# Ledger of designs, part 42: peptides against a protein of PDB entry 3B8E

Target 1, 230 residues: chain A of PDB entry 3B8E
Amino acid sequence: PFLIFIIANIPLPLGTVTILCIDLGTDMVPAISLAYEQAESDIMKRQPRNPKTDKLVNEQLISMAYGQIGMIQALGGFFTYFVILAENGFLPIHLLGLRVNWDDRWINDVEDSYGQQWTYEQRKIVEFTCHTPFFVTIVVVQWADLVICKTRRNSVFQQGMKNKILIFGLFEETALAAFLSYCPGMGVALRMYPLKPTWWFCAFPYSLLIFVYDEVRKLIIRRRPGGWVE

## One batch from the design tools (peptide; aimed at target 1 S63 M71 L75 Y213)

Design b1_p22_2_s4 (made by RFdiffusion4, then SolubleMPNN; from b1_p22_2, 19 letters changed)
Fold by OpenDDE base, seed 4:
Structure b1_p22_2_s4 (fold): chain B 230 residues (1-230), chain A 22 residues (1-22)
Amino acid sequence: as target 1 above (230 residues)
Amino acid sequence: SVEETLKLVLELLKKELEELLK
């Protein structure tokens, strides 16, 4: 998200503290939980064909899969960001290159896509309004990510949800998201303004997309062992 | 350049920190 912010020169979609909360609060516990996930039966029973080549290929494919999932997560967050800004008069195309003027406190006449002028304070309110739903979107998308990461080959339905730590991680992420979204003072302290409950649902299509993507990937792996998707 | 990008990142981080400390 931060890289896209720099490349596209758009207003900041997610604050640094919020990113830190994602990295430490939402990613760490899940990562630990995955370390304690029960071994996939197929992984443990599968004899290595060629330990040297297969390990390297598998690491590359895993890295690619995680990279793809991460991209989908980012897209989900940015979707929410663009929706909120569009609702406030800033269309996505108009946001490109707007960062410099957006962040300049001395420019109080930044125009939206409809010619309405926005003061610095008004712009910052809108920006901070985007932070919370962006964060929540990432958390909701991470629900799907956490669920799918427990297995490489088996579907979620085959492996089941046996890791209590993983379940705890899901609740922890949700609780953190709720706390940051609705606790008084978070707008001032963390630049995360309160979130309308309806915005929680904006991420669901992307969570579903990740889930479907991974299930399809796993299905392909099961049907074509040793394929490029494995 | 990589250096310019890094400088930009650092400046942005600094700005964010300054805003949080206000």
Scores: peptide ipSAE 0.016, ipTM 0.348, DockQ to the pose 0.027
OpenDDE base, seeds 1, 2, 3, 5: peptide ipSAE 0.008, 0.009, 0.009, 0.012; ipTM 0.289, 0.308, 0.333, 0.325

Design b1_p22_3 (made by RFdiffusion4)
Pose (drawn by RFdiffusion4):
Structure b1_p22_3 (pose): chain A 230 residues (1-230), chain P 22 residues (1-22)
Amino acid sequence: as target 1 above (230 residues)
Amino acid sequence: AVFIFISIIIILIIIFIISYFS
């Protein structure tokens, strides 16, 4: 968000005070939950994991979580950013502009008068909004992530999907997300009431592609065991 | 604006492809 927020002055899609509410507020229990996820094979069958080569974090990981999924998620919340403006003052070709606040009203876009009324408001579309829908969309993509990372080589199919803990926290996350999105008050130091019917399902189209994606690779990694690029 | 958006998408696809083949 902040990166694009510079390349094209298209208003702060994700908020800072909003970031400190996902890794340190949303994905919390899920990250924990992952730990309770059980085995994946006869482990005591493999040579001790060397320490110099086979690391914990590496390309294999980063490339598949920063340069792959991290992107597909990015669109999803970024896409919702537009819909959150679109059904209010959509600038899919417009937007790209510095939105000052000492001016008050004197400007707008797409047949409007947004000012002191819609200036304290002009932002209420990202502050109380956009950030929020983007926020929720991130959570919404985090579902399939917290299930495509549940396994490392087996389809969630012929593999246990019985992580009682994760499940009851996948909700204890998605729920908190709503309570943090409708919390009558603290919503001040935070975001605002989205349109439950849709101001949620925006990233929903995406969370899927995620689950659908890596699910194939795992099954790809298999059908071809020695594997290639995968 | 359209070109910027398409550029962003292209950059993302490039990153994806690079990461896929890395």

Design b1_p22_3_s1 (made by RFdiffusion4, then SolubleMPNN; from b1_p22_3, 19 letters changed)
Fold by OpenDDE base, seed 1:
Structure b1_p22_3_s1 (fold): chain B 230 residues (1-230), chain A 22 residues (1-22)
Amino acid sequence: as target 1 above (230 residues)
Amino acid sequence: LEEILELLLELLEKLFLEAQLR
């Protein structure tokens, strides 16, 4: 997200506070939950034939998979960001290069795509209005990520939802997202303005996409063991 | 995700420091 902010010179899609809330709040309990996940039935049954080469291949493949999932997560967040800004009169094309004028406190006549002038305060309200749904989008996408990370090769339907810590992590993450989005004073304290309930659903297609992608990946791995897609 | 977020935080810190020096 931040790389696109720098390269495209768009208004900041995700604030520092939201990043900290993701790192410390939403990722910590899920990460712990994954450490206690039951070993995949297929991993425990296969004797490591060559622990050096098989580990290196597995690490490269895991890194590519996580990289791809991370890209889908970022795309989900940016989609929500662009939709909100478009609803407020800023089309994606108009946002390119707008950062300099957007962040300038002395410019109070920044025009949107329809010729409406926006004050600095109005622009910052819209920007902070994007931070909350971006955060919520990440949380919703992380539901899929946490569920798919339970297994490397087996389908979630085969292993099931037996990890109580993971279920607790999903609940905690969702509760934190709801708290940060709707608790009075969070707009002032964290610059996270209240989210319309409809924005929770904007992430669902991407969450589903991650889930389907990983299930397809795992299916390919099961059908073609030792393929480059692992 | 943690690595991406750590990279993002490091980049944010660098940008914040650069912005304070300007």
Scores: peptide ipSAE 0.000, ipTM 0.275, DockQ to the pose 0.028
OpenDDE base, seeds 2, 3, 4, 5: peptide ipSAE 0.000, 0.000, 0.000, 0.000; ipTM 0.297, 0.250, 0.171, 0.252; seed 2 fails the geometry check

Design b1_p22_3_s2 (made by RFdiffusion4, then SolubleMPNN; from b1_p22_3, 18 letters changed)
Fold by OpenDDE base, seed 1:
Structure b1_p22_3_s2 (fold): chain B 230 residues (1-230), chain A 22 residues (1-22)
Amino acid sequence: as target 1 above (230 residues)
Amino acid sequence: LLEILENILNLLKELFEAARLK
């Protein structure tokens, strides 16, 4: 998000505090919960790794986690960001290059896509109003990410949702997201203004996309063992 | 949820049309 903020010169889509809330708050319990996941049904059918060539965490695993899934997450966040700004009168094309004027406290007549002038304070409220739903979008996408991380090869439907700690993690991250989104004072404390409950659903297509993507990936792995997709 | 999705889709269409006109 911050890289796109710099490259595209758009208003800040996600604050640093919000990023910390993701990394240290919402992701922590879910990540720990994976340590308690039941072994895949096929674990005993897998060939032993070659200790000389096979790393426990290889570049393929990293590329899947940080490359593919991370890109879908980022797209989900930016989608929510652009939808909110568009709802407030700022179309995506209008946001390009707007950052300089947006962040200038002395400019109080920044126009939206419809010619409405926005004060600095109003712009910052809208910006911070974007941080919360971006955060929530990441949480909703993390639901899918956590669920898909339950297994390497088996479908979630094959593995099931037997890990109660993982389920608790999903509730915890959701509860934290709700707290940060709706608790009074979060706008001042964390620059996270409350969002409409409807914004929680904005991420659902991307969460579903991640889920479908991974299920298809796993299906391919099962059908073509040792392929590049593994 | 369907209404939200429809609204999002409509917004995306409007954005696309607006982008096409620029």
Scores: peptide ipSAE 0.005, ipTM 0.225, DockQ to the pose 0.034
OpenDDE base, seeds 2, 3, 4, 5: peptide ipSAE 0.000, 0.000, 0.005, 0.000; ipTM 0.243, 0.248, 0.261, 0.286; seed 5 fails the geometry check

Design b1_p22_3_s3 (made by RFdiffusion4, then SolubleMPNN; from b1_p22_3, 18 letters changed)
Fold by OpenDDE base, seed 1:
Structure b1_p22_3_s3 (fold): chain B 230 residues (1-230), chain A 22 residues (1-22)
Amino acid sequence: as target 1 above (230 residues)
Amino acid sequence: FEEILKEILEELERKFLEALLR
């Protein structure tokens, strides 16, 4: 998110405080929950790893897979961001290069895509209104990430949802997202304005996309052992 | 209290952005 903010020179889609809430709040418990996941049913059927050949190939492929998932997650957040700004009169094309004028406190006549003038305070309210949905989008996409990380090759349908700590992590992450989104004072304390319930659904297609992508990837790995997708 | 907190957060955000752009 921050790289696109710099490159495209758009208003900040995710604040520093929200990033800290992700790293310390929403990511910690789910990450710990993965340590308690049950071994895959096929783990004992795997031949011992050849330490010379299997390490390098697996690390690069894992890195690429996680990188691709991270990109889909970021795209989901940006989609939510652009939709909210578009609903407030700022089309994505108009946001390019707008940051300088957007962040200037002395400019109170920044025009949207429809010629409506926005004060600095109004612009910051819209910006902070984007932070909460972006955060929630990350949380919803992380549901899929957490579920797909349970297994490397087996389908989630084959492995099942037996890890109670993982299930607890999903609930905790969701409860924290709801608390940060709806608790009074969060707009002042964390720059997180209340989220419309409808915006939770903006993340679902991307969560589903990640899930389908990983299931297809795992299916390819199972059908073609030793392929470049493994 | 809300105004003070807002000012502190805005200052922190500004300092953070300045540090990143340096």
Scores: peptide ipSAE 0.008, ipTM 0.215, DockQ to the pose 0.021
OpenDDE base, seeds 2, 3, 4, 5: peptide ipSAE 0.000, 0.000, 0.000, 0.000; ipTM 0.212, 0.273, 0.175, 0.210

Design b1_p22_3_s4 (made by RFdiffusion4, then SolubleMPNN; from b1_p22_3, 20 letters changed)
Fold by OpenDDE base, seed 1:
Structure b1_p22_3_s4 (fold): chain B 230 residues (1-230), chain A 22 residues (1-22)
Amino acid sequence: as target 1 above (230 residues)
Amino acid sequence: LLELLLLLLQLLLQKFLEALLR
């Protein structure tokens, strides 16, 4: 999100405080829960990793985590961002290069795509209105990411949902996301304004896409071991 | 990690209280 903010000069899609809430709040308990995941049923049929030749974090893992799943997650967040701004009169093409004028406190006549003028305060309300749905979108796609991280090769349907700590983590991150989104005073304290309940559903197609994509990937790995997808 | 989480929750609670008292 922050890289696109710099490169495209768009209004900030996700604030620093919301990023900290993800990294230290919603993602921490789910990540710890993976340490308690049961071993895959076929793990004892795999040869041990050679510590001298086999990297623990390889190029394929980086490509999968950041190049594929991370990109789908980012697309989900940006989709929500662009829809909210479009509903407020700012079409995606109009946002390109707008950051400089958007962030200037002395410019109170920034025009939207329909010629409406927006004050600095009005623009910041719209910006902060985007941060909460973007944050919630990340939490919803993290449900899929956490579930797919249970296994490297086996389907989630083969592994099952036996990890009670992981299930607790999914509820905890969702409850924390709801608390941060709807608790009175969060708009002042964290610049997280309340979102319409309908915005929670904007992430669901992307969460499903992540899940289906990983299940298909794992199916390919099981059928063709040693491929570039592994 | 639990201590860090508790500290974060405490900081969030403090900010929340400060926001309510403003």
Scores: peptide ipSAE 0.000, ipTM 0.283, DockQ to the pose 0.014
OpenDDE base, seeds 2, 3, 4, 5: peptide ipSAE 0.000, 0.000, 0.000, 0.000; ipTM 0.196, 0.301, 0.293, 0.302

Design b1_p22_4 (made by RFdiffusion4; failed a check: too like the target's own chain)
Pose (drawn by RFdiffusion4):
Structure b1_p22_4 (pose): chain A 230 residues (1-230), chain P 22 residues (1-22)
Amino acid sequence: as target 1 above (230 residues)
Amino acid sequence: VPFFVFVVVFLVIVLFIVFLFL
């Protein structure tokens, strides 16, 4: 968000005070939950994991979580950013502009007068909004992530999907998300009431592709055991 | 239409980047 927020002055899609509410507020219990996820094979069948080569974090990981999924998620929340403006003053060709606040009203876009009214407001579309819908969209993509990372080589199919803990936290996350998105008050130091019917399902089209994606690779990694690029 | 084209563009870019990481 902030990266694009520079390449094309298209208003702060994700907020800073909003970032400190996902890794340190949303994905919390899920990250913990992952730990309770059980085995994946006869483990005591493998040579001790060497320490110099087989690491914990590496390309294999980063490439598949920063350069792969981390992207597909990105579009999702970024997509929702536009819909959050679109059904309000969409600038899919417009937008790209410094939105000052000492001016008050004097400017706008796409047949409008947004000012002191829609200036304290002109931002209420990302502050109380956009950030929020983007926020939720991120949670929404985090579902399938917290299930495609639940396993490392087995389809959630022929593999236990019985992580009582994760499940009851996958909701204890998705829920908090709403309570943090409709919390009558603290919403001030935070975001605002989104349109439940849709101001949620925006990223929903995406969470899928995620689950659908890696699910194939795992099944790809298999049908071809020695594996290639996968 | 612009919106959908916009989305498609970004989708293609994303998929391309993903492909590069493969």

Design b1_p22_4_s1 (made by RFdiffusion4, then SolubleMPNN; from b1_p22_4, 19 letters changed)
Fold by OpenDDE base, seed 4:
Structure b1_p22_4_s1 (fold): chain B 230 residues (1-230), chain A 22 residues (1-22)
Amino acid sequence: as target 1 above (230 residues)
Amino acid sequence: SELEKLFKELEELTLQKVLEAL
């Protein structure tokens, strides 16, 4: 998110505080939950044919898969961001290069895509309105990520939801998102304005996309053991 | 309140650095 903010010079899609909340609050419990996840029975029993090569290949594939999932997460967040700004009159193409003028408190006539002028205060309200949905989008997408991470080869439907710690992690992550979204004072304290409940659903397509992606990946692995997708 | 202040300061500093880098 921050890299795109710099490169595209768009209004800040996600505040530093929200990023910190993701890193410390959202990722911590899931990471712990995964550490306590019992290895898939196939992982435990499968001896590597070549420990050196198979380990390296596996690390590369895992890194690639997580990288791809992370990209989907980021895309989900940006999608939500662009939707909110578009609903407020700022089309995605118009946001490119707008950052400098957007953050200048002395410019009170920044035009949207429709020629409407926005004061600094109005722009900041819209910006802060984007922070919470972006954060929530990441959280919702992470639900799918957490669920898929519990298995390497088996479908989620085959493995089931046995890890209570994972379920707790999902709950904690959701509770944190709800707290940050709806607790009074978060708009002032964390620049996270209250979220309309409807915005929670904006992330679901991306969550589903991650789920489908992983299930397809796992299906390919099952059909082609030892393939480059494994 | 102290944490809030700290985060606000960090955010402002980050934004300032970004703006200076642009």
Scores: peptide ipSAE 0.014, ipTM 0.307, DockQ to the pose 0.021
OpenDDE base, seeds 1, 2, 3, 5: peptide ipSAE 0.008, 0.007, 0.008, 0.014; ipTM 0.316, 0.306, 0.313, 0.325

Design b1_p22_4_s2 (made by RFdiffusion4, then SolubleMPNN; from b1_p22_4, 18 letters changed)
Fold by OpenDDE base, seed 4:
Structure b1_p22_4_s2 (fold): chain B 230 residues (1-230), chain A 22 residues (1-22)
Amino acid sequence: as target 1 above (230 residues)
Amino acid sequence: SELEELKKKLLELTLKLVEEAL
């Protein structure tokens, strides 16, 4: 998210506080929960692979898979950001290079895509309106990540959800997202304005995309043992 | 600039932590 913010010079899609809330609130508990996930049934049955070659390949493939998932997460967040800004009159193309003028408090006539002028205060309200939905989008996408990460080869449907800590992590993330989104004063304290309930659904296509992607990946691994996707 | 660099480093560290944690 921040790299795209710098490269595209768009208004800040996600505040520092929301990033910290993701890092400390939504990522820590899930990470711990995954550490306590039961070993995949196939891992326990697999004969020891050549520990040198197969470990390196697996680490690279895991890194690539997580990198791809992270990109899908970022795309989900940015999608939500662009939708909200577009709803407020700022089309994605118009946002390119707008950051400098957007963040200048002395410029009170920044035009949207329709020629409407926005004051600094109005722009900041719209910016802060994007923070919460972006955050919530990341949380909703992380639900899919957490569900898929518990298995390497087996489908979620085959392995099931046995880790109670993982389930707790999902609830904790959701509760945190709800708290930050709807608790009075969060707009002032954390620059996270209240979220319209409909914006929760903006993340679902991306969660589904991650889920489908991982299931397809796992299906390929199951069909081609020892393939490049493993 | 320093604050932006710090934010960038924090985000990079966070992303790395998430990548390591996930």
Scores: peptide ipSAE 0.011, ipTM 0.242, DockQ to the pose 0.040
OpenDDE base, seeds 1, 2, 3, 5: peptide ipSAE 0.000, 0.010, 0.000, 0.000; ipTM 0.192, 0.246, 0.235, 0.191

Design b1_p22_4_s3 (made by RFdiffusion4, then SolubleMPNN; from b1_p22_4, 18 letters changed)
Fold by OpenDDE base, seed 2:
Structure b1_p22_4_s3 (fold): chain B 230 residues (1-230), chain A 22 residues (1-22)
Amino acid sequence: as target 1 above (230 residues)
Amino acid sequence: KELEELFEKLLKEVLEEVEKAE
């Protein structure tokens, strides 16, 4: 997110503190839940025939899967960001290069895509209004990721929701998202304004996409054991 | 629980630093 902000010179889609909350909060509970589930899966797996090669393959596969999921997650966040800004009159193409004028406190007549002028305060309210939905989108996409990462080979429907740690992680992440979205003072402290409940549903298509992607991946792995998708 | 406590502590420290920078 921060790299795209620098390269495209768009208004900041996610605040620095919110990025830290993602990196430390939303990634930590999933990482713990995955570590417990890997330990449980590794206990049930027969010793790999070749521990060195199988470990390297597994590490590459995990890194690729996390990299792909992270890209889809970022795309989901940016989609929500662009939807909110478009609803407020800023089309995606108009946001390119707008950062310099957007962040300038002395420019109070920044025009949107429809010729409406925005004061510095008004456009910062819109910017901070995007931070919370972006974060919530990431959390909702992570729900799918956590459910998906539970099984490397089996469908979520086959293993079921037996892992209490996963359920706890989903609850904790949701509670954190609700706290950051609705707690008084978060607009000042985290530059996250309260989120309308309807915006929680904006992320669901991306969660479904990740779910479908992983089920397809698992189906391919089951059909072609030892393929490049493993 | 220790990780949650560490996270809460880190979040508090970051919030305090942000409040000082503002």
Scores: peptide ipSAE 0.005, ipTM 0.298, DockQ to the pose 0.016
OpenDDE base, seeds 1, 3, 4, 5: peptide ipSAE 0.000, 0.000, 0.005, 0.005; ipTM 0.285, 0.276, 0.286, 0.328; seeds 4, 5 fail the geometry check

Design b1_p22_4_s4 (made by RFdiffusion4, then SolubleMPNN; from b1_p22_4, 17 letters changed)
Fold by OpenDDE base, seed 1:
Structure b1_p22_4_s4 (fold): chain B 230 residues (1-230), chain A 22 residues (1-22)
Amino acid sequence: as target 1 above (230 residues)
Amino acid sequence: DELERLLKELLEEVLEKVLEAL
């Protein structure tokens, strides 16, 4: 998010507070829950890694996690962000380079894509209105990410959802996301303005995409052990 | 708003430094 914010010079898509809510709020219980996940049926049958040649976290794993799944997550967030800004009159093409004027409190006549002028306060309300849906989008995508992270090789359908702590984590992060999105005063306290319920669904295609992508990846790994996808 | 601005600026600076270090 922040890289595109800087490079494209667009209004801030995800605030620092929302990032903290992700890292400390929605990710904590789910991440801990993975420590209680049942071992894969074949994990103890695998050969141990060679400690001299195999890194614990290799470039391939980093590329997969951050370069692929993380990119899909970011795309989901940005999609939601662009939808909301477009609904408020700011088309994606108009956002390019707009940050400088957007963030200037002395400019109160920033025009949207339709020639409507926006005050600084109005722009910040719209910006903060984008933060909540972006956050919720990340949470919804994280449902898939958490579920796929249960196993490296087994399908979720093979592993099942037996970890009650993980299930609790999914409910907890969702409940927290709903609380932060709809609780009165969150707009003032956390700059998280209320979310239209319809915006929750903006993330679902990307969540499904991650899930399908990982299931296909795992299927390839099962069919071709030791391949470049592992 | 000022705190948010400062945090944004800090994040931008950190990102720039990270990008320069890569």
Scores: peptide ipSAE 0.000, ipTM 0.227, DockQ to the pose 0.035
OpenDDE base, seeds 2, 3, 4, 5: peptide ipSAE 0.000, 0.000, 0.000, 0.000; ipTM 0.232, 0.276, 0.239, 0.296; seed 4 fails the geometry check

Design b1_p22_5 (made by RFdiffusion4)
Pose (drawn by RFdiffusion4):
Structure b1_p22_5 (pose): chain A 230 residues (1-230), chain P 22 residues (1-22)
Amino acid sequence: as target 1 above (230 residues)
Amino acid sequence: PFFILIIIFFVIFFVFFFFFYF
């Protein structure tokens, strides 16, 4: 968000005070939950994991979580950013502009008068909004992530999907998300009431592709055991 | 226009995706 927020002055899609509410507020219990996820094979069958080569974090990981999924998620929430403006003052070709606040009203876009009314408001589309829908969209994509990372080589199919803990926290996350999105008050130091019917399902089209994606690779990694690029 | 923009972004994302994939 902030990166694009510079390349094309298209208003702060994700908020800072909003970031400190996902890794340190949303994905919390899920990260924990992952730990309770059980085995994946006869483990005591493998040579001790060497320490110099086989690491914990590496390309294999980063490439598949920063350069792969991290992206597909990115579009999802970024997509929702537009819809959150679109059904309000969409600028899929417009937008791209510094939105000052000492001016008050004097400017706008796409047949409007947004000002002191819609200036305190001109931002109420990302502050109380956009950030929020983007926020939720992130959580919403985090579902399939917290299930495609539940396993490392087995389809969630022929593999246990019985992580009582994760499940009851995948909701304890998705729910908090709503309570943090409709919390009558603290919503001030935070975001605002989104349109439940759709101001949620925006990223939903995406969370899928995620689950659908890596699910194939795992099954790809298999059908071809020695594996290639996968 | 909106859908075209999204397709553009989609393509860009998948370019980066396939770049990191290979």

Design b1_p22_5_s1 (made by RFdiffusion4, then SolubleMPNN; from b1_p22_5, 22 letters changed)
Fold by OpenDDE base, seed 3:
Structure b1_p22_5_s1 (fold): chain B 230 residues (1-230), chain A 22 residues (1-22)
Amino acid sequence: as target 1 above (230 residues)
Amino acid sequence: ELEEFFKKLEELVQKLINEALS
């Protein structure tokens, strides 16, 4: 999200401090939990790794984890961002290059897509209105991400939800999202205005998309072992 | 105290971003 903010010169979709809260608060505990995930049922059927020839982490795994899934997460957040701004009169195409004027406190007549002029204060209100839903969208999408990362090959339905630390991580990130969304003072401290409960559901299609994507991927791996998808 | 810290941090980061991108 921050990279797109810089490249496209759009209004900031998510505050930097909030990004840090995601990285440290919502990602760290789940990441630790995955290290203690139970082995897949078929792991004992595999020969021991040869440390001289086998890579510890393959390029495909990195590409999927940080490239594909991460991209879907970002798309979910940006979808929410663009919907909110569009509802307030700023169409996505109009946001391109708008940052300079958007962040200028001396310009109080920035026009939206319909010619309505917005003061600096009004613009910041709508910007901060986007931060909370964006953050919550990331958290909801992470539910699916954490669940799918439990296994490389087996379906979630086959492996089950046995890792108590992972379950704790899901509750922790959800509780943090609720805290940051509804606790008084967060609008001032983190530039996150209170979230309407309906916005929690905006992320569900993307969570489902990741889940379906991974289940299809795992199905392909099971049917075609040693393929490019592994 | 924590809220004040985050507020100051946000302001600092935003300032740095604006300076870098201006």
Scores: peptide ipSAE 0.007, ipTM 0.263, DockQ to the pose 0.021
OpenDDE base, seeds 1, 2, 4, 5: peptide ipSAE 0.006, 0.007, 0.000, 0.000; ipTM 0.255, 0.285, 0.235, 0.264

